# Peptides against a protein of PDB entry 5TUV, part 105

Target 1, 107 residues: chain A of PDB entry 5TUV
Amino acid sequence: KEVIDRLRYLKAEIEDLELKERELDQQKLWLQQSIKNVMDDSINNRFSYVTHEDICNCFNGDTLLAIQAPSGTQLEVPIPEMGQNGQKKYQINLKSHSGPIHVLLIN
Target 2, 107 residues: chain B of PDB entry 5TUV
Amino acid sequence: AQECQNLEVERQRRLERIKQKQSQLQELILQQIAFKNLVQRNRHAEQQASRPPPPNSVIHLPFIIVNTSKKTVIDCSISNDKFEYLFNFDNTFEIHDDIEVLKRMGM

## One batch from the design tools (peptide; made by RFdiffusion4, then SolubleMPNN)

Design b2_p18_8_s2 (from b2_p18_8, 5 letters changed)
Fold by OpenDDE base, seed 5:
Structure b2_p18_8_s2 (fold): chain B 107 residues (1-107), chain C 107 residues (1-107), chain A 18 residues (1-18)
Amino acid sequence: as target 1 above (107 residues)
Amino acid sequence: as target 2 above (107 residues)
Amino acid sequence: EELEEEEELEELLRKLRE
C-alpha cells in the first residue's frame, strides 16, 4: 500500500534526522568546551578586554554603563510594572556567586 | 492516514529544530573567532605601546552594556560584598552583551 | 578527547566556510 510505503519512508527519514540532531548536539558540546578552554587560557584571559573607545564606537548618544560580572552571574530584568506611586519600575537585578561585580560609566 | 500526517508533522518539527541548532552552532563559532581576534588585537596593541592599558580604561569579559537616555536617573543599591546589585531606572534602557559588542566592533 | 574536540572544531570551521 502506498500509505505503508510512505510511513516506512518517513520513519527512515526521521531516523536520519535524529542522527543529525545528535551530531549537532555533540558538536555544540565540544565547541562550548573549546570556547571555555580558550577563554580560560592564561594569555587569552589577560587580553580578553575591550576599551572605553571600543564601547563608544559601538554606541552613541546615551549614557553607557559597563557592568563586568563573573560568568554565571544571574541577570534579572523584571517586566516593567506600575509602582505604588503609579510610576513604572525599570530594574536590573544582578546576583554574582563567584566574585564581585564592577560597574563603569563609559560616557 | 493520521499516522502519516503525524510523522510528517514530526519530520517538519525536527527539520526546524535542526536548522535552529545549526544556526546556534554557527553563532558560537563566530563568537570564538571574534574572541580570538580580540585577543590578538590587544596583544598587538600592547606590544606596539610597550605597556598595558591603564587599569580603569578597559572592561574585561564577560560584561554587559546598559544603554539609557542621558536624562535617565539611575539608582544603584549594592550589597556589602558587591555580589548583588539592584539598579533602578526612571526610564527604559537597553542591554547589550559582550558578544554583540564584539560583533559591532567587527571582530 | 581534546584532540577529538579540536578535530571537530576544525570540521565545523570548514563547514562554516562552505
Scores: peptide ipSAE 0.133, ipTM 0.876, DockQ to the pose 0.013
Fold by OpenDDE base, seed 2:
Structure b2_p18_8_s2 (fold): chain B 107 residues (1-107), chain C 107 residues (1-107), chain A 18 residues (1-18)
Amino acid sequence: as target 1 above (107 residues)
Amino acid sequence: as target 2 above (107 residues)
Amino acid sequence: EELEEEEELEELLRKLRE
C-alpha cells in the first residue's frame, strides 16, 4: 500500500534526521569547548581586547559606555515601567561575583 | 492516514531544528574566527609599538556596549567593591555585546 | 581529547567553506 510505503520512508528519514541532529549537538559541544579553551589561553587572554577607536568606528553619534565585567556577571535589563514621577525607568543592573566591573566612557 | 500526517509534521519539525542548529554552529565558528583575528591583530600591533597599550585605553573581553543619546542622563550607583552597578537612564538605550562589536569591526 | 576537539573544529570550518 502506498500509505504503508510512505510511513516506512518517513520513519527511515526521521531516524536519519535524529542522527544528524545528534551530530550537530556534539559539534556544538566541541566547538563551545574549543572556544573556551582558546579564550582561557594565557596569551589569547592577554590580547583579547578592543580599543576606543574600534568602538568609535562601530558606533557614532551617541554616548557610548563600555562595561567590562567578568564572565558570569549577572546582567539585568528590566522591562521599562512607570516610575514614581510618571516617567518610564530605564535601568541596567549588574552583579559580579568574581571580580570588579569596569566602566569606560568612550565618547 | 493520521499517522502519516503526524510523521510528516515531525519530519518538518526536525528539519527546522537542524537548520537552526546549523545556523547557530556557523555563528559560533565565525565568532571563534573573529576572536582569533582580534588576538592576532593586537599581537601584531603591540609588536610594532614595542609596548602594550595603556591599561585604561582598551576594553577587555567580555564586555558590553551601552549606546544612548547624548542627551540621556545617566546615574550610576556603585558598590564599594565595584561588584555591583546600578545604572539609571532617563531615556532609552541599546546594548550590544562584544560578539556584535567584533562583527562590526570586520574581524 | 583536545586533539579530537581540534579535528571537529577543522571539520566544521571545512563545512563552512563549502
Scores: peptide ipSAE 0.125, ipTM 0.873, DockQ to the pose 0.013
Fold by OpenDDE base, seed 3:
Structure b2_p18_8_s2 (fold): chain B 107 residues (1-107), chain C 107 residues (1-107), chain A 18 residues (1-18)
Amino acid sequence: as target 1 above (107 residues)
Amino acid sequence: as target 2 above (107 residues)
Amino acid sequence: EELEEEEELEELLRKLRE
């Protein structure tokens, strides 16, 4: 019957999709490793920076802070909550484990 | 049949998941290309200038950009070792990854 | 298996070089 044929087709297609998904997972893994290797390269690391001009060209009109921190630095942005005075709290918490954090005022 | 419908739902779910993974993979590829282009740009620029940029004139990856109103008051508490930072804002702010910056730069 | 994985990585790297 058509229903049986449809079921067979769907099962086969799902199996193919499972293969595709596994392939994508593997590709992501390899790409992530490649990215790590490229970024860890001493030459690439030496030139892995942007300028103040670069940042200014990307943003305008407001105060811009650039925060440079080592990989693995913990970034916490709490949900704004009311403080004791009734004012909402807007915070950024940074915790580095491997090196100092640097903050630059861009404009 | 109910089984057929169930499999069709499953098929669609898998297709959407695969689509998401494909998109994520593409983004990673673009990020890596952008990074390579950034490195190439900087290498060329330093060759032209015959010197590296001043240390405080560049922002090394990884970094984040905090964007807030010029009227926003920012208070910063820093640990002695500069491994921990607490920023307090009296108003809202936006955070942008270095990845987004590279995209905006057209890398 | 390992050969297939290497080929996959090479293909990805090829894309990155474009």
Scores: peptide ipSAE 0.123, ipTM 0.874, DockQ to the pose 0.012
Fold by OpenDDE base, seed 1:
Structure b2_p18_8_s2 (fold): chain B 107 residues (1-107), chain C 107 residues (1-107), chain A 18 residues (1-18)
Amino acid sequence: as target 1 above (107 residues)
Amino acid sequence: as target 2 above (107 residues)
Amino acid sequence: EELEEEEELEELLRKLRE
């Protein structure tokens, strides 16, 4: 009797959890669409930027490069390998498909 | 008894997935809020200045920040259309996305 | 659709505050 009751309870709870998970999945889809719509808005797009000061406040000295590229740009950071001269090569490869890439030296 | 155990394992698995999805949703919400706050800040700033910022003084989203030592030598190869970039560094570097920057800005 | 999206966002924000 106890085992049967436990089984029924667990099955009911799992069913409730399934509903909850589906709800969360739907909410994520809606939120993602909302984010896209907000960012694609002409006014928001016009003001979707940060300043050099903003970046400097977020990071300590050293060399800071800002690379602005369209959404969907391919970013590849290969695992460092030994180069022809026997030195490790550290690389960033960027490939845009929808627009030019801009690079700014912040400091 | 074995059936109960199987269902309990499934229950726990579902609970963990739900927890992860809840966390992901919260992160997306915070990103959305940060973006809206950024837009609001910039709109206000431009109104006060009565002019937009110079083109090369701001970094438009989406972007990434590359941070490396001041001693690091950076070579950049650019395609004619600026759609493809190859960066070579003689030392290590860090990459940060725009989402992280907005967080650090306190947006 | 846009209204529905806004409502969903508001609901999510409400849940975040809870």
Scores: peptide ipSAE 0.096, ipTM 0.874, DockQ to the pose 0.013

Design b2_p18_8_s3 (from b2_p18_8, 8 letters changed)
Fold by OpenDDE base, seed 4:
Structure b2_p18_8_s3 (fold): chain B 107 residues (1-107), chain C 107 residues (1-107), chain A 18 residues (1-18)
Amino acid sequence: as target 1 above (107 residues)
Amino acid sequence: as target 2 above (107 residues)
Amino acid sequence: SELEKLLQEELELREKRE
C-alpha cells in the first residue's frame, strides 16, 4: 500500500542524504586544509596583518585591545561570579603552548 | 505508520544538517577570499610605502579583539608560565575574532 | 612583568589624553 511505498521512498532518500552529508564533510576538511596551507605560506604569512586603523574602523570608540597569540592557544572566559570584593569577576584566560602572546592597546 | 513518521522526522533532521553544512562551507570560502584580499591589500600598501610597517603598528593573525567601555579597568598578569595570561575586567566586555574583523573590513 | 608594565603605561597614557 501507499504506506509501504512511502517507507521505501523515505529510506532511499535518507540514504542519499547520508551520502550528501559525507560529501560535505569531506569538502569541509579539504577546504580547511587549503586555508591552512594558504595561511602558512611564507609570503601570505608576511602580509597577514591588520592595522590599528582597520580595527578602529570596525568598532566604536570603546577601549580596544588586540591580543595576538599563536594558533592553538587556549582561550577561556569563565562565567562571571562574585569576587572577593563583592564585584562580579570578568576574566579572560589565555594559555599558549607554542609561542608568545602580544597585547596591543588600540585606543 | 509510526515508522513512517519517524523516518520523516529523521529526513527533515538530515536536511537541516545538510543546509547548515552548506552554509558553513560557503562561509569558509568567503573567509579564504577575505584573507587573500587582505594579503593583496597589504602587499600593495607596502609597495607604495616602500617599507614594511613598524612591528608594533600592526596586528598579525591570528588575533582576537576585546572591546569594552572606556571606563573599564583592565588588569593583565602573566601567571605560572610566560605563555599564560590572565586579564581581569571590572565590567563586561566583548570578544571578536580575526574572521569577524575581516568581515567588518569588507574584505 | 615587563609586558604588564608596558600595558599599564599605555593605559595610563590613553586615560590622560582623554
Scores: peptide ipSAE 0.077, ipTM 0.851, DockQ to the pose 0.025
Fold by OpenDDE base, seed 3:
Structure b2_p18_8_s3 (fold): chain B 107 residues (1-107), chain C 107 residues (1-107), chain A 18 residues (1-18)
Amino acid sequence: as target 1 above (107 residues)
Amino acid sequence: as target 2 above (107 residues)
Amino acid sequence: SELEKLLQEELELREKRE
């Protein structure tokens, strides 16, 4: 029956897609590890920075803060809520576990 | 017929996930390339200058950029344990990660 | 904190330049 054939075809295709998805997952893991290795390299780490000029070229017209924090630092940006005074609260919460946080005013 | 429809939906869902994963993988590749280009640029620049940049003139990865109006009042508070940082803004702001910055830099 | 102080100083300096 046509329906039975279609079912069989769909099941086979889904199986193939599952294999493809797993392949992509493995590739992602490999690439993530590769990136980590590159970034953790002492020489690369020494030169892993941008300049104030770099930032200014990317953004203009506003106040720019650069916040450098260790990997793994928790970043929380709460949904703006009404404050005690009736004004919306705009906040950034950072929690570092492995080192200091450094803040720079770019412009 | 209903089973066929269910499998068609599942097939489509998997196809979309695969497409998303392929895109994410490409982004990771670009990130790695951008980082390598950044390191290469900085190494070359320091070689030409025969000195490293001043510590406060550069922003080391990982970092985030906060962009807000020049009129925005910014307050920073550090928790008692010194690991939590709270930034308060009286207006809206934008956050950009280092990956986006590297993209904007053309790395 | 020292960080808060530094940030405040930077913001103040910026305000003075504007």
Scores: peptide ipSAE 0.084, ipTM 0.852, DockQ to the pose 0.025
Fold by OpenDDE base, seed 5:
Structure b2_p18_8_s3 (fold): chain B 107 residues (1-107), chain C 107 residues (1-107), chain A 18 residues (1-18)
Amino acid sequence: as target 1 above (107 residues)
Amino acid sequence: as target 2 above (107 residues)
Amino acid sequence: SELEKLLQEELELREKRE
């Protein structure tokens, strides 16, 4: 009897949690679409940039490359492995499908 | 008893997922706010300067930042497919997305 | 490529400043 009551309670709570999770999922989709809409706005798009100064203020002491690529560009960073010459390979592979990739040296 | 235990485990699992999703939503909201603030800043700056920034002085979203040691040798190659880029480094590097940059900028 | 050339030039300039 007590076990049955506990089971009912837990099942009811889980059901409530399921509803909450679905709500969060919907909110995520909405926010993602909202962000896309905001970024795609002509005015916002015109002003959607950072400066060299901005980047330099965020990072110091290193060589900085800025890679501007279209949305959807594939980024691959292979796990470092030993090369033929015994040197580890550190690589970045980029594949764009929607436009050119632009690279800038900041520092 | 075993069924109760199973449901309790499931309950806890769902609670953790919900917590994670809530955190992700918060991040999305912050991203949107940061973007809007960036746009506002740039609009104001251009108004004050009465001109847009030079094309090569800004980095348009979306972008990534790669930082590495000043001593790192960087080799960039473009494949026959103009949309494919390969970067080779002789040492380790870090990658930061535009979202992180906006955060560091305090947007 | 043009991009490679530009990047290489920038890297060389940076090295000269160091």
Scores: peptide ipSAE 0.079, ipTM 0.853, DockQ to the pose 0.025
Fold by OpenDDE base, seed 2:
Structure b2_p18_8_s3 (fold): chain B 107 residues (1-107), chain C 107 residues (1-107), chain A 18 residues (1-18)
Amino acid sequence: as target 1 above (107 residues)
Amino acid sequence: as target 2 above (107 residues)
Amino acid sequence: SELEKLLQEELELREKRE
């Protein structure tokens, strides 16, 4: 009887958890859509930028490149492999389909 | 007994997934807030300056930041079409997305 | 490309300042 009661309890709890998980999934989708809507707003889009100063304040000492590309641009960072000269290849591949890519050297 | 154990494992698995999803949702909320704060900051700044910033002085979202040693040699090539870029580095680099930058900015 | 040239020039300028 105790085992049976425990089984019933667990099954009921799992069902509740399933509902909770679905709720969270839905909330995520709605929030993502909300973020998209906010970013796509003409006024917000106009002011959706950072400055060189902002970037410099976030990072110190290194060479900093800013790469601005349209949403949906494909970014590929292959696993470093040995090149022709025996040196590891460190690469970034970008493919834009909807607009130009802009590159800035920050420092 | 075995069925009970299986359900307990499943219960725990679901609880962990829910916890993770809750955390992810919170992060999305923070991202939205950060973006809104960024927009407000920039609007205020431009109002005070009575002009927009020069176009080459800002990085518009979405963007990524690449940081590497100042000793790193960077080569950029455009292949096939004007929308495909290949960056070659002779050493390691780090990539940071705009979301992370906004976090570091304290937005 | 022009972009490549500009980027290269900027990188070279950075190296000169170091």
Scores: peptide ipSAE 0.080, ipTM 0.850, DockQ to the pose 0.025

## One batch from the design tools (peptide; made by RFdiffusion4, then SolubleMPNN)

Design b2_p19_1_s1 (from b2_p19_1, 11 letters changed)
Fold by OpenDDE base, seed 4:
Parts: structure tokens; sequence; C-alpha cells
Structure b2_p19_1_s1 (fold): chain B 107 residues (1-107), chain C 107 residues (1-107), chain A 19 residues (1-19)
């Protein structure tokens, strides 16, 4: 009887959790669209930038590259496999579909 | 008993997923706030300066930051269609996105 | 902003789409 009651309780709770999870999924989608809309706004887009100073304040004295690419650009980092010269390959692959990629050396 | 145990495991799994989704949702909210704060900052700064910043002095979103040693040799090749970029590094690097930068900026 | 991440070149291969 106790087991049966526990089973009923668990099943009911799982149903509630399923509803909650779906609610959160919908909220996420809504918020993602909201963010997109805000970023796509012409005025917001005009002011959606950081400065060299901003970047330098965030990081120390290593080489810093800023790579600006359009939304939807694909970024791939493959496994650093051994190259022909016996050195590991450290690579970044970028594929843009909607515009140019701009690279800046910050320091 | 086994069924009860299975449901309890499932319950816990769902609870963890919900927790993760709640955290992700909060992160998205913070991202939106950070972006809005960035826009506000830049608008105010340009108003005070009475001019926009020089084009090459800012990094427009979206972007990534690549951080590597000063000793790292970086080679960049561009595809024939100019939409693909290959960066080769002779050493390790770190990638940070614009969201992390905004966080570090305190936006 | 793009999807938040902090990655090392020694990590697993990944593909992200900037947003």
Amino acid sequence: as target 1 above (107 residues)
Amino acid sequence: as target 2 above (107 residues)
Amino acid sequence: PSKYYELDSNGKPFTLRLT
C-alpha cells in the first residue's frame, strides 16, 4: 500500500514536472526571440559595440584578436591533431554566409 | 519496488533538467540586460563626445575574442569565396565570446 | 550576444553559430 501510494505520488509529480519543463522551454524560445529583436533594432545595432579599451580591461597582456562576424557565422574548432610536421594543429575555422569577417589585433 | 526506484530516478533527472533550464533562462535575461546596458553606455558616450567613435576603434557585436601567448604565431587564410577563414596557431589559444566580455565589463 | 562559452583549443571539437 505504501509502495502504491508512493508510485501514485511520483507519477503525479512527474506530470507536474513535465508541464514545468515545457513552460520553461517556451519561455526560453520567447526570450531568445526577444533578444534577437532587440539586437536587430536599428538603433540598438548602431550602438552594439565594445572598444579596444573594454577588451584590454577584460584580459591581460597576451595577444588578443577580436573577430567580428555576422550572425549565423559558423565557428569550428577541431581536435588539435598532429600535423605533417609533427606539430599539433590548433585551428579556428569560420564560415560566414551573410557578410565579411573583420579581424582586429587588440594588443 | 523497482518501479518506484525507476520513477524516483526519473523524477530526479527531470528536476535537474528543470534546474538547468531555469539557470539558462536567467542567463538569457542577464544577457539581454547586459546588451541594453551596453547600448545605453555607448549612446551616452557618443552624446558626450558629440561624435561616434572611429570605425576601427570599436568591435561590433557579435564577436569573439581569441587569447593566445605573445609568442604564438598566427596564420590566417581566406577561402576563394572569401566567406571561409582558417586561423592556424602554433600553440594553444582560448576563445571568449561577446557575452563573457560584457560580463567582465560589468554590463 | 552569442551563446556564452569559454573554450580552450585543447578542448573537444565544437561548432558554434554566432548570434
Scores: peptide ipSAE 0.051, ipTM 0.858, DockQ to the pose 0.037; fails the geometry check
Fold by OpenDDE base, seed 1:
Structure b2_p19_1_s1 (fold): chain B 107 residues (1-107), chain C 107 residues (1-107), chain A 19 residues (1-19)
Amino acid sequence: as target 1 above (107 residues)
Amino acid sequence: as target 2 above (107 residues)
Amino acid sequence: PSKYYELDSNGKPFTLRLT
């Protein structure tokens, strides 16, 4: 009796949790679409930038590169491997499909 | 019973997934708020200055920030159409996305 | 947009898509 009651309780709870999970999935999709719409808005897009000062305030001391690329650009950072001269290769590969990439030296 | 144990495991798995999804949803909300705040800031600043910033003085979203030592030598190979970039560093570097930058800016 | 994390060149290889 106790086991049977526990089984029924657990099954009911799992069903409720399944509904909650589906609700969260839908909310995520909705929010992602909302963010996309906000960012693609002509006015918002015009003002969607940061300044050199902003970056300098966020990071101090070292060399800072800002790389602006279109949405959908592929960013690849390979595992560092030994080069021909015995030095490890540290690389960033960028591939854009929709527009040019821009690089700014901040400091 | 074994069946009860199996359902307990399933229940716990679902609870953890729900928790993760709730956290992800909160992050998306914060990202949207940060972006809206950025837009408002820039719009106000340009109104006060009565002009837009110079083209090469700002970094438009989406972007990444690369941080490396001042001693790091950076080599960049660019395709003719600027759609492909290969960066070579002789030392380690850090990558930060625009979302993190907005957080650091307090947006 | 998609979530991205701070990554170091000494970390795991990764591919990100800017969104």
Scores: peptide ipSAE 0.058, ipTM 0.863, DockQ to the pose 0.035; fails the geometry check
Fold by OpenDDE base, seed 5:
Structure b2_p19_1_s1 (fold): chain B 107 residues (1-107), chain C 107 residues (1-107), chain A 19 residues (1-19)
Amino acid sequence: as target 1 above (107 residues)
Amino acid sequence: as target 2 above (107 residues)
Amino acid sequence: PSKYYELDSNGKPFTLRLT
């Protein structure tokens, strides 16, 4: 009897949690679409940039590369492996499907 | 009551997923706010300057920042159409997205 | 904004897409 009641309680709670999770999933999709719409707006797109100064203010002491690429550009970072010369390979692979990639040396 | 234990584990798992999703939603909200603030900042700046910034002085979204030591040797292979980039580093590097940059900028 | 997070080259291999 007690076990049955506990089972019923847990099942009901899990059902409520399922509903909550679905709600959050929908909210995520909505918000993602909202962000896309805002960014795709012609006026917003015109002003969607940062300056070299902005980047320099955020980072210091190292070499900084800014890589601007179209949305959907694929970025791959392989696990560093030992090369033929005994040096670990540190790599970044970028593939764009919709436009050129631009690289700027900031610092 | 193995079934009760199984359901309790499931309940906890769902609660953790919900928490994670709530955090992700919060981040998305902040991203949208940050973007809007960026646009507003740039609009006002250009109005005050009565001119847009030089094309090569700004980094348009989306972008990433690669941070590495000043001593790091960087080799870059670029396709003819600039759709594909291969970066080779002789040392470690860090990658930061535009979202993090906006956060660091206080947007 | 892109859906990237701060990552190090010593981390796990990853393939992400700029958004």
Scores: peptide ipSAE 0.068, ipTM 0.861, DockQ to the pose 0.036; fails the geometry check
Fold by OpenDDE base, seed 3:
Structure b2_p19_1_s1 (fold): chain B 107 residues (1-107), chain C 107 residues (1-107), chain A 19 residues (1-19)
Amino acid sequence: as target 1 above (107 residues)
Amino acid sequence: as target 2 above (107 residues)
Amino acid sequence: PSKYYELDSNGKPFTLRLT
């Protein structure tokens, strides 16, 4: 029956897709590890920076803050909520566990 | 028929996930390339200048960029150890990570 | 580098870890 054949075909295809998805997951994992290794290299780490000019070239004339923090730093942006004063709260919370956070005003 | 329809939906869902994962994988590859290019650029620049850049003239990875209006009032509370930061804005802001910056830089 | 994100204060609440 056509329906039975279609069902069998779909099931087989889904199995193939599952295999492909797992393959991609594995590739992602390996690539992430590769990136980590590259970034953790002492020489690469020494030169892993951008300049103020680089930042200014990427953004227009608004206020730009550069926040440098060590890997693993937690960044929290709460949903804007109405404060008791009737104003919405716009906040960024940063919590580092491995080193100090540095903030630069770019413009 | 209904089972076929259900499997078709599942098939499509998996196809979309695979597509997304493929895209994410490509982005990771580009990130790695961008980082390597950044390192190469900086190494070359320092070689030509025969000195490292001043410490406050560069932003070391990882970092984020906060973009807000020039009119936005920013209040920052910092812990004594500089491990915790609380930013309060009286208006909306945008956050961009270092990866986006590297992309905008053309790395 | 960290994961690629473009976020604003009007979005959903989120917590990220810089990498």
Scores: peptide ipSAE 0.046, ipTM 0.860, DockQ to the pose 0.037; fails the geometry check

